Peptides against a protein of PDB entry 1MQS. Designs and how they scored, part 28

Target 1, 223 residues: chain A of PDB entry 1MQS
Amino acid sequence: ILKMLFLNKDLNNNDNITTITDDIFNQQEIIWKVLILDIKSTATISSVLRVNDLLKAGITVHSLIKQDRSPLPDVPAIYFVSPTKENIDIIVNDLKSDKYSEFYINFTSSLPRNLLEDLAQQVSITGKSDKIKQVYDQYLDFIVTEPELFSLEISNAYLTLNDPKTTEEEITGLCANIADGLFNTVLTINSIPIIRAAKGGPAEIIAEKLGTKLRDFVINTNS

## One batch from the design tools (peptide; aimed at target 1 E117 L119 Q121 S124)

Design b2_p18_3 (made by RFdiffusion4)
Pose (drawn by RFdiffusion4):
Structure b2_p18_3 (pose): chain A 223 residues (1-223), chain P 18 residues (1-18)
Amino acid sequence: as target 1 above (223 residues)
Amino acid sequence: EDKTEEFNELVEKYQEEN
């Protein structure tokens, strides 16, 4: 999360510290930025970062994508928002409206090509595609409550999975999401683990789903 | 995952089509 608040700095280069000392912060000399969150993404940040931490990272203000936000045409913006048609539209609207000097679009989970092309087509007929400095799938779609306790924030799962009423489609979709939440966690750990799961029920489906996802990930790296 | 290059390439493609 912090690396993102630094415009995904230090990326594409060297350094293995973990929570930047102040003397180094003065090495790059950092400028204030607007931070745009949405309902879901605010729940992710406010769980691990205090307001003081945000300022210390150069974040002047933070507001939801849906609020009426007064313009700051000369101030950078970092969007950390859900990969939704609704949000993408607003980014396009803010982009046109010239609400901010720059855009650093950061997606909470992962943006589908479906929506990447959408955002891209809209932005193409603006004379301002140049202002979008970066667009990143961040893979931080979970909440870390205690140091080693995390949640996918998918309430009422035992019911949805065992309710006879539930479709054989709703179940597949739910497992697919849980498979993603795990995938989001696994990428954060930066370790491709061995999947072990109890057979017979949802844990297996999710295991085999996550297995396939992590399989392709390992492939679409080297070959 | 950085989508910047892919996003820019799509923007350029749509601008050429238009």

Design b2_p18_3_s1 (made by RFdiffusion4, then SolubleMPNN; from b2_p18_3, 9 letters changed)
Fold by OpenDDE base, seed 2:
Structure b2_p18_3_s1 (fold): chain B 223 residues (1-223), chain A 18 residues (1-18)
Amino acid sequence: as target 1 above (223 residues)
Amino acid sequence: MDLTEEFKKLVEEYKKKL
């Protein structure tokens, strides 16, 4: 996994993940990348890596492949997704739309020959094959844990956020508190979250604040 | 497994068929 995050460069296998990430972060120019995941690969990464590890690897943004993602045409992307026709079609569509500058494609398991050929055929039509820098498949034997449901136990959060009498300042303050709680939870469970939030509401505010906290944490821990 | 070279080869083969 770490090797993938560093664009499949050779890493010294004898060093602890923390040592590798620290050494790379301190000694090399960080190439900021987008990480595109699916549900399966999210579970895999979360079981092995800490949020800080992703950030130290230069992952600035991570998203689900099926989510609407903003174009970042100047940013390289790492795909780590299941070898499915659906994911291949999405990758090709992302390529067609120039969503990212470079494409590093890593499949979570063996890519069937027919899907490799399908990917190649579709890419050949785009005329943008030069943007695909790597295609890898992997064999990852990870125990996928069941999703955990947790609560921050903030009293009346839903009511406060939906009360028309609540001021924008109060909403902002509450969202900050929720983001702090989520941030602490992320650190405690040692999981890398994919942040999902509905647009146009408090959830988006929370997501933005949490994202900022995670980014700041990584920057500050690496400085 | 690194499939990059095989992929690129396939892309070129399909381009020739266009």
Scores: peptide ipSAE 0.672, ipTM 0.965, DockQ to the pose 0.375
OpenDDE base, seeds 1, 3, 4, 5: peptide ipSAE 0.666, 0.664, 0.672, 0.668; ipTM 0.964, 0.965, 0.966, 0.965

Design b2_p18_3_s2 (made by RFdiffusion4, then SolubleMPNN; from b2_p18_3, 7 letters changed)
Fold by OpenDDE base, seed 4:
Structure b2_p18_3_s2 (fold): chain B 223 residues (1-223), chain A 18 residues (1-18)
Amino acid sequence: as target 1 above (223 residues)
Amino acid sequence: MDLTKEFKELVEKYKKEL
């Protein structure tokens, strides 16, 4: 997250948030930016960063992507939003309207190829592609509650998985979503976990799916 | 992941198709 707020510059990963923000704040001229969030990313940011951290990162204002936002044509914007068609369309509209000077787009999770192409196609029509400085897909589709505990914030996951009325298809779908979120989390942490799951339930399904994703990723990155 | 390069390449591709 901090890296994103500093326009994806290299940061010393060994430092805590306070040290990083203090060091950067003291050493560099602050570039003031607007932070554009959605509901999900707002929760993520709020779980990791304090208001003071945002200020030290040069965030002048933060707003929801779906909110009416005043144009700030001289201010760069950081988007940190879910990779959805809706959000892409809004970003493109903001680009068309010259709402900000520069666009640093960060998706909260992996951006599907079709959406990347859609974004590119729409941007190509605008003639304003030069204003888009960065496109990242982050893997921050989680909320950190404490250093060793996080939540994917999947609504009613526990209830759904434990409801005897839930269909196998629903369970499978939910397990896939959970596995995706965990996978993204692992990529964010940049460490391969030892997966531990209870046997005979959804946790095992999730673990298997996650394991497969991790294996595939390792294979693809080493090739 | 940094998608900037790929994105820019796609933009250029679509510009040519216009």
Scores: peptide ipSAE 0.677, ipTM 0.966, DockQ to the pose 0.774
OpenDDE base, seeds 1, 2, 3, 5: peptide ipSAE 0.671, 0.676, 0.669, 0.673; ipTM 0.965, 0.966, 0.965, 0.966; seed 5 fails the geometry check

Design b2_p18_3_s3 (made by RFdiffusion4, then SolubleMPNN; from b2_p18_3, 7 letters changed)
Fold by OpenDDE base, seed 2:
Structure b2_p18_3_s3 (fold): chain B 223 residues (1-223), chain A 18 residues (1-18)
Amino acid sequence: as target 1 above (223 residues)
Amino acid sequence: MDLTKEFKELVKKYKEEL
């Protein structure tokens, strides 16, 4: 996984993940990248890596492949997704739309020959094959843990956020508290979250605050 | 496994068929 995050460069296998990430972060120019995941690969990454590890690897943004993602045409992307026709079609569509500057494609398991040919055929039509820098498949035997449901148990959070009498300042304050709780949870469970929030509401505010906290934490721990 | 070379060769093949 770490090798993939560093664009499949040779890493000294004898060093602890923390040592590798620290050494790379301190000694090399960080290439900021987008990480595109699916549900399966999210579970895999969360089981092995900490949030800090992704950020030390230069992952600035991570998203689900099926989510609507904003174009970042100047940013390289790492795909780590299941070898499916659906994911291949999405990757090709992302390529067609110039969503990213470079494409580093890593499949979570063996890529069937027919899907490799399908990917190649579709890419050939785009004329943008030069943007695809790598295609890898992997054999990751990770025990996928079942999703855990947790609550911050903030009293009346839903009521407060939906009460028309609640001020914008109160909403902002509550969202900050929720983001703090989520941040602490992320650190405690040693998981890298994919943040999903509905647009145009308190959930988006929370997501933005949490994202900022995670980014700041990584910047500060690496400084 | 690194499939990059094989992929690029396939892309080339399909481009020639267009």
Scores: peptide ipSAE 0.671, ipTM 0.964, DockQ to the pose 0.374
OpenDDE base, seeds 1, 3, 4, 5: peptide ipSAE 0.665, 0.664, 0.670, 0.666; ipTM 0.963, 0.964, 0.965, 0.964; seeds 3, 5 fail the geometry check

Design b2_p18_3_s4 (made by RFdiffusion4, then SolubleMPNN; from b2_p18_3, 9 letters changed)
Fold by OpenDDE base, seed 2:
Structure b2_p18_3_s4 (fold): chain B 223 residues (1-223), chain A 18 residues (1-18)
Amino acid sequence: as target 1 above (223 residues)
Amino acid sequence: MDLTKEFKELVEEYKKKL
């Protein structure tokens, strides 16, 4: 996994993950990258890496492949997704739309020959094959843990957020508190979250605040 | 496994068929 995050460069296998990430962070220019995941690969990464590890690897943004993602045409992307026709079609569409500057494609398991050929055929039509820098498949034997449901136990959060009498300032304050709680939870469970929030509501505010906190944490821990 | 070379070769093969 770490090797993939560093664009499949050779890493000294004898060093602890923390030592590798610290050494790379301190000695090399950080190449900021987008990480595109699916549900399966999210579970895999969360079982092995801490949020801080992703950020030390230069992962500035991570998203689900099936989510609507904003174009970042100047940013390289790492795909770590299941070898499916659906994911291949999405990758090709992302390529067609110039969504990212470079494409580093890593499949979570063995890529069947027919899917490799399908990917190649579709890419050949785009004329943008030069943007695909790597294609890897992997054998990751990770025990996928069941999703955990947790609560921050913030009293009346739903009522406060949906009460028309609640001021924008109160909503902003509550969203900040929720984001703080989520941030602490993320650090405690040693998991890298994919943040999902409904647009146009408090959930989006929370997601933005949490994202900022995670980014700031990484910047500050690496400085 | 690194499939990059094989992938690039396949892309070129398909380009020739266009």
Scores: peptide ipSAE 0.673, ipTM 0.966, DockQ to the pose 0.376
OpenDDE base, seeds 1, 3, 4, 5: peptide ipSAE 0.668, 0.666, 0.673, 0.670; ipTM 0.965, 0.965, 0.966, 0.966

Design b2_p18_4 (made by RFdiffusion4)
Pose (drawn by RFdiffusion4):
Structure b2_p18_4 (pose): chain A 223 residues (1-223), chain P 18 residues (1-18)
Amino acid sequence: as target 1 above (223 residues)
Amino acid sequence: ANDKTEEFKELVEKYQEE
């Protein structure tokens, strides 16, 4: 999360510290930025970061994508928002409206090509595609409550999975989401683990789903 | 993270050419 608030800095280069000392913060000399969150993404940040931490990272203000936000045409913007048609539209609207000097679009989970092309087509007919400095799938779609306790914030799962009423489609979709939440966690750990799961029920489906996802990930790296 | 910047810019150029 902090690396993102630094415009995904230090990326594409060297350094292995973990929570930047101030003397180094003065090495790059950092400028204030607007931080745009949405309902879901605010729940992710406010769980691990205090307001003081945000300022210390150069974040002047933070507001939701849906609020009426007064313009700051000369101030950078970092969007950390869910990969939704609704949000993408507003980024396009803000981009046109010239609400901010720059855009650093950061997606909470992962943006589908479906919507990447959408955002791209809309932005193409603006004379301002140049202002979008970066677009990143961040893979931080979970909440870390205690140091080693995390949640996918998918309430009422045992019910949805065992309710006879539930479709054989609603179940597949739910497993697919849980498979993603795990995938989002696994990528954060930066370790491709061995999946072990109890057979017979949802855990297996999710295991085999996550297995396939992590399989492709390992492939679409080297070959 | 996964960087979509280059891909986004290529798509934007493709649509502008159309």

Design b2_p18_4_s1 (made by RFdiffusion4, then SolubleMPNN; from b2_p18_4, 8 letters changed)
Fold by OpenDDE base, seed 1:
Structure b2_p18_4_s1 (fold): chain B 223 residues (1-223), chain A 18 residues (1-18)
Amino acid sequence: as target 1 above (223 residues)
Amino acid sequence: IKDLTSELKELIEKYKKE
């Protein structure tokens, strides 16, 4: 999330959120931005970041994508929203109306191919593709229930893992996806977990994969 | 997290030519 707020630049994740924001705020000129959210992303942001953290990241205003928003043509905008047709239409409309100076689009989950093409087609008509600076997806692999409780919301994971018709390749793929989701969750919350998993099953495989990812991340950030 | 920027830009150019 912090990476997104700083326009997906590389950040040192070894420190807590406050230290990171303070260091960036004090060492370089802050870029003031508008943050546009939806219901899902609002819940995530509110659980992870304080108002002061947003301010330190250069977020002066944050609003829901469906709310009426005043034009700020000289201010860059960060969209952090679900990959839906409705949200894409709103973003394109904002682009047409020159509502912001630059568009940094971050979808909370995977953007389907059909929606990517729809976005491209609509933007092509506007002639303002140069204002779209970044497009990312798969930012949130979890749903926040409580600050200390979350779910990856992978449908039928238990059924898939326990179905005798499921191939080893499918199990391996699912375990990898779960590990990726957990890893991204750790990075989002900026908290190193103590991993507990049942032995002798998929949970152990996932735990091992997650552990490896975390170790690799620490090594890469400290090297 | 996946960067779709380049892919989007390519698709935009494709649609401009149609």
Scores: peptide ipSAE 0.650, ipTM 0.963, DockQ to the pose 0.511
OpenDDE base, seeds 2, 3, 4, 5: peptide ipSAE 0.640, 0.649, 0.646, 0.634; ipTM 0.958, 0.963, 0.961, 0.957

Design b2_p18_4_s2 (made by RFdiffusion4, then SolubleMPNN; from b2_p18_4, 10 letters changed)
Fold by OpenDDE base, seed 3:
Structure b2_p18_4_s2 (fold): chain B 223 residues (1-223), chain A 18 residues (1-18)
Amino acid sequence: as target 1 above (223 residues)
Amino acid sequence: IKDLTKELKELIKKFKKE
């Protein structure tokens, strides 16, 4: 998330959020930006960052994508929103209206090919493609349902894991995907968790995979 | 995280040529 707020520049993830923001602030002049969110991303931001963190990252103002927003044609905008047709249309409309100087688009999850093409098509008509500086997706592998509870929103995970017809390969693949999502979550919140999982089932497999990923990450980061 | 910037720009160019 911090990476996004700093226009996806490389950050040293070994430090806490405050140290990272302070270091960046001290290294270069802060670039003031507008942050455009939706309901899901708002929950995520609120769970990970403090108000002061946003300020230190140069966020002048944040707003919901569906809200009426005043034009700030000299200010770059960071979009952090779900990859939906509706949001794409709004972004394109904002582009058409020259609402912001630059567009940094970060989709919370994977952007389907059809929507990417739709975005491209609409932008091509505007003639303002140069204002789009970055497009990222798969930024979040989880959604916040409660302050201390989140979901990876993997479709039919429970059913798949409990279906006797599910193959070992399918289970292994699903567990790997879950572990990847959890790993990315850990990196997002910049905190190494204590892993707790039920024994003798898929949860244990996931926990082991996650543990390995975390250990490898720590080793590689310290190298 | 996946960077789609290049891919988007390429698609935009394709649509402009059509």
Scores: peptide ipSAE 0.638, ipTM 0.956, DockQ to the pose 0.534
OpenDDE base, seeds 1, 2, 4, 5: peptide ipSAE 0.636, 0.624, 0.631, 0.616; ipTM 0.954, 0.951, 0.956, 0.949; seed 2 fails the geometry check

Design b2_p18_4_s3 (made by RFdiffusion4, then SolubleMPNN; from b2_p18_4, 6 letters changed)
Fold by OpenDDE base, seed 1:
Structure b2_p18_4_s3 (fold): chain B 223 residues (1-223), chain A 18 residues (1-18)
Amino acid sequence: as target 1 above (223 residues)
Amino acid sequence: SIDLTEEFKKLVEKYKKE
């Protein structure tokens, strides 16, 4: 995944994500890119990378492929989406519209031959094949199985938290709302959870808020 | 990962000539 975010350049896989991103950040001028995802790939990205990791990789904004996206004709785009006819058609439409300066296409799994040919045929008609810089199949060594509903909720939150247009106030508000929701859930099931959260991101903020709420609740109910 | 870029480019050129 990190390799993909750095336009499939060779990376030292023996280092942790932070070390890799720091080294690249220090050695090269950052190329800012947009990341286009679908629901499935959003879940994958969210499970592996933190918000800060995306930023360090030069991802300024990410969006869903089916969402209306503003043209950024001077910005390169990384697509990381499922190999479907629908997604291919959208990519081609984006190409026709000159939505981005360059297109780096990464499919989440093996692209069938018929779809590869379809993509090539459609692109050939546009006359803009030079803008497509890469086409990759990304094979994941791990499978994250999450409930569809849960994945959708996390994806929406992730998108909001990582949108550069989102204000600090909105982020704080969202984290508070999530913490409130979790708190209410804990009270409903009448069980105090062990809270585990990734460090250095919104999850930690939410965990801290939730922890505080639970502590306050216990203190107030025992008094 | 599998790099399909070259194969893709070849296919594009093939269809352009058609």
Scores: peptide ipSAE 0.663, ipTM 0.962, DockQ to the pose 0.358
OpenDDE base, seeds 2, 3, 4, 5: peptide ipSAE 0.660, 0.662, 0.663, 0.658; ipTM 0.962, 0.963, 0.963, 0.962; seed 3 fails the geometry check

Design b2_p18_4_s4 (made by RFdiffusion4, then SolubleMPNN; from b2_p18_4, 10 letters changed)
Fold by OpenDDE base, seed 1:
Structure b2_p18_4_s4 (fold): chain B 223 residues (1-223), chain A 18 residues (1-18)
Amino acid sequence: as target 1 above (223 residues)
Amino acid sequence: MKDLTEELKKLIEEYKKK
C-alpha cells in the first residue's frame, strides 16, 4: 500500500511506515496526489494507515470513486479500486474530462483480460493514453477472512471511520467511544481479552485505548 | 502485484490502428 502511495517506487521494506513517511516528507519536494477509493479499498486503507500517514505520503485528499469529485487538472491521481466494469468506466470518464493531470491505476485484485481490453479500447478512443502512467493489479495478495462480527450499536461508526471528510479529532473521539464500549463489554463478561488489532489504523487506536483502560482498571481494583 | 502498464499501452496502440 505504501508503495502505491509513492507511485510504486521502490521502498525499503525494512523501514516502518513512520520512518518511510518521515524520510520522504523531509525531502523538500512532496508530490501532492489525490487518492480515489471504493468501499472495499477504503476499508483496507483505514485498517493499515492513519490520516496523518496519508498526508505524509503526499495524499492531499481522498474520495470515493462513485462520489462527485471536483476537477484537479494539475494534480496526479492514484486509483485504488476493485477491477469492475463500473470502476473502469468511471476512470475513463475522469480521463475524458481531464479531471486529473496523471492517472496511476491500482486494482485491488486481478484484472480480467476482458476488462483490460475494454479499458484499452475506451482509452484508445479518448486520445489521452499519455496521462495513464501506471496500471497495476493484484495489489492485495492476502485473503482477509471476516472475523465474527459483534456490534456495540454505535450509530454510523463504520461510516464515520471510513468517510474521507471525517476529521482526525472525530476519529479519535469515536475510537474513544468504541474503546469505552469494549471496556464495558469486557467488564460485563468478566474476562480480560487478548487484544489483536491491525497496525496503523483506527483499530490500533482503539486497542491502545482499551489496553490503557484495562490496565488502569486492574491497578485500581487491586489497590 | 503485477505491472500491466506496458501491456495496456500495447493494447491501446492496437485499438488505435483499427
Scores: peptide ipSAE 0.664, ipTM 0.964, DockQ to the pose 0.345
OpenDDE base, seeds 2, 3, 4, 5: peptide ipSAE 0.655, 0.663, 0.657, 0.651; ipTM 0.961, 0.965, 0.962, 0.961

Design b2_p18_5 (made by RFdiffusion4)
Pose (drawn by RFdiffusion4):
Structure b2_p18_5 (pose): chain A 223 residues (1-223), chain P 18 residues (1-18)
Amino acid sequence: as target 1 above (223 residues)
Amino acid sequence: VDKTEEFKELVEKYKEEH
């Protein structure tokens, strides 16, 4: 999360510290930025970061994508928002409106090509595609409550999974989401683990689903 | 995942189509 608030700095290069000392902050000399969150993404940040931490990272203000936000045409913007048609539209609207000097679009989970092309087509007919400095799938779609407790914030799962009423489609879709939440965690750990799961029920489906996802990820690296 | 280059390439493709 902090690396993102630094425009995904230090990326594409060296350094293995973990929570930047102030003397180094002064090495790059950092400038204030607007931070745009949405309902879901605010729940992720406010769990691990205090307001003082945000300022210390150069974040002047933070507001939701849906609020009426007064313009700051000369101030950078970092969007950390969900990969939704609704949000993408507003980014396009803010981009046109010239609400901010720059855009650093950061997606909470992962943006589908479906929506990447959408955002891209809309932005193409603006004379301002140049202002979007970066677009990143961050893979931080979970909440870390205590130091080693995390949640996918998918309430009422035992019910949805065992309710006879529930479709054989709703179940597949739910497992697919849980498979993603895990995948989002696993990528954060930066370790491709061995999947072990109890057979017979949802844990297996999710295991095999996550298995396939992690399998492709390992492939679409080297070959 | 950095989608920047892919986004820029799509924007250029759409501009060419227009």

Design b2_p18_5_s1 (made by RFdiffusion4, then SolubleMPNN; from b2_p18_5, 8 letters changed)
Fold by OpenDDE base, seed 2:
Structure b2_p18_5_s1 (fold): chain B 223 residues (1-223), chain A 18 residues (1-18)
Amino acid sequence: as target 1 above (223 residues)
Amino acid sequence: MDLTKELKELIEKYRKEL
């Protein structure tokens, strides 16, 4: 799962999740991403990760695949969803609509050949195959411990970010809270991360806020 | 498993059939 969140880069497997996220946060460029889940994958992630771990992995927005999601055409997306015809159709529709800048697709189990062919056929018609950066399938064996709490948090974050009634101030406030969490992590690790944020989305807002906090901190510590 | 290469090859195959 962590490997997926870091765009399937090699991670040192021997460290605690917290240590891995902290080390990556400290030493690697943080690429801000959206995470697209389904009900099954939400339960899986809930058994392994906390929302704070997602934030440390650069997940600034998370949503359910079947929900109406706002376009973030400059933001890369990680899909972690079941290998179904329905999910494939949604992914292709998201691709057609330029909903995200890049597509990192991870299926929660093995992708059947017929669905791989279907995905390929549909993508070929779009002319946007270049936006698909990765496609993985996997076998996950996790015991679901607290799916409801994690699902609630994801849903709330999604609702806050995608509800047309959500004010720009509320979005800004959420981004500020995320930036605060990241800032606290930076202080704990005692190293300044390289931050990469996609333009035109919440990632840019978070990066700006975090950057300001870090600059202020450096100025205050050097005076 | 990484299916990226296989997918790209299949996409190209279907593109040529259009």
Scores: peptide ipSAE 0.659, ipTM 0.961, DockQ to the pose 0.339
OpenDDE base, seeds 1, 3, 4, 5: peptide ipSAE 0.655, 0.651, 0.654, 0.653; ipTM 0.963, 0.961, 0.962, 0.961

Design b2_p18_5_s2 (made by RFdiffusion4, then SolubleMPNN; from b2_p18_5, 9 letters changed)
Fold by OpenDDE base, seed 3:
Structure b2_p18_5_s2 (fold): chain B 223 residues (1-223), chain A 18 residues (1-18)
Amino acid sequence: as target 1 above (223 residues)
Amino acid sequence: MDLTEELKKLIEKFRKEL
């Protein structure tokens, strides 16, 4: 996984994750990258890496492959996704739309020959094969815990957020409290969240606040 | 497994067929 995040550069595998990331961070200029995941690979990454590890590896943002993603035509992308026809089609569409500058594709398991040929055929039509820098398949032997639903147990949160009499200040305050709870959860479980929020409401405010807290934490830890 | 070279070969093959 770490090798993938560093564009498959040779790493000393005998060192722990922290030592590797610290050494690279201190020795080389970090290349900022986008990480594209699916549900399975998200669980894998979350089980192995900390938020700080991703940032030290130069991952500026990570997103789900099926999620709408903004174009970053000057930023290289790492795909770490299941070897499926659907994911291949999405990658090719991203290539066609010049969504990223370079494509580093890593499949979470063995890529069947028919899918490799399908990928090649589709890419050949685009005329943009030069943007594909690496393609790897690998075996993930990680046991992932089943997804869990949890609650912060904040009393009357839903009522407060949906009451038309609630002030903007009250909403902002509650959203901050929720973001704090989520932040503490992230630190406790040592997980890397993908944040999804509905636009135009309290959920977006919470997502923004949580994102800021995570970024600030990493900056402060690395300073 | 590194599939990069194999992919590039296949892409070139298909390109020539277009």
Scores: peptide ipSAE 0.638, ipTM 0.959, DockQ to the pose 0.370
OpenDDE base, seeds 1, 2, 4, 5: peptide ipSAE 0.634, 0.629, 0.618, 0.619; ipTM 0.959, 0.956, 0.956, 0.955

Design b2_p18_5_s3 (made by RFdiffusion4, then SolubleMPNN; from b2_p18_5, 8 letters changed)
Fold by OpenDDE base, seed 1:
Structure b2_p18_5_s3 (fold): chain B 223 residues (1-223), chain A 18 residues (1-18)
Amino acid sequence: as target 1 above (223 residues)
Amino acid sequence: MDLTKEFKELVKEYREKL
């Protein structure tokens, strides 16, 4: 999340959110930005960041993508929204209207190829593609319901994992998605967990995948 | 994942078809 708020620049992740925001606030000119969210991403952001953290990251205003928003043609915008046709259409309309100076688009989950092509096609017609500075997809699909409890909000995960009709490929795919979500959660919270999982089930597979991702991350950051 | 390059390439392709 912080990386996104700083326009996907490399951040020294060894510090807590407060230290990172304080250091950046003190050392660099703050680029003031608008943050455009949807309902899902609002929950994600609210689970991790405080209003003061957003301000320190240069977020002066945040709004829902479906809300009527005043034009700020001199202000860059960060979109952090679900990869949907509706959101793409709104972004393109905002681009057509010169709603903001620059567009940094971050999808909350993987962007399907067909939607990427749709976005590109619509943008090509506008002639304003130069205003789109970044397009990212990620997997930041989690909410913290209480200080010690969070969910990835994966629909029917339990049912899928326990259905005897579910294929090994589907189970493996779901376990990978869960591990990715957990990994991104760990990175976002900036706290390395002690992993505990039940033996002999999907939880063990997920724990192994997550452990591998964390090890790889530590190796890559220490090299 | 950073899709910026791929996106820009697609925009170019669609622009050439207009």
Scores: peptide ipSAE 0.666, ipTM 0.963, DockQ to the pose 0.578
OpenDDE base, seeds 2, 3, 4, 5: peptide ipSAE 0.666, 0.661, 0.666, 0.662; ipTM 0.963, 0.963, 0.964, 0.963

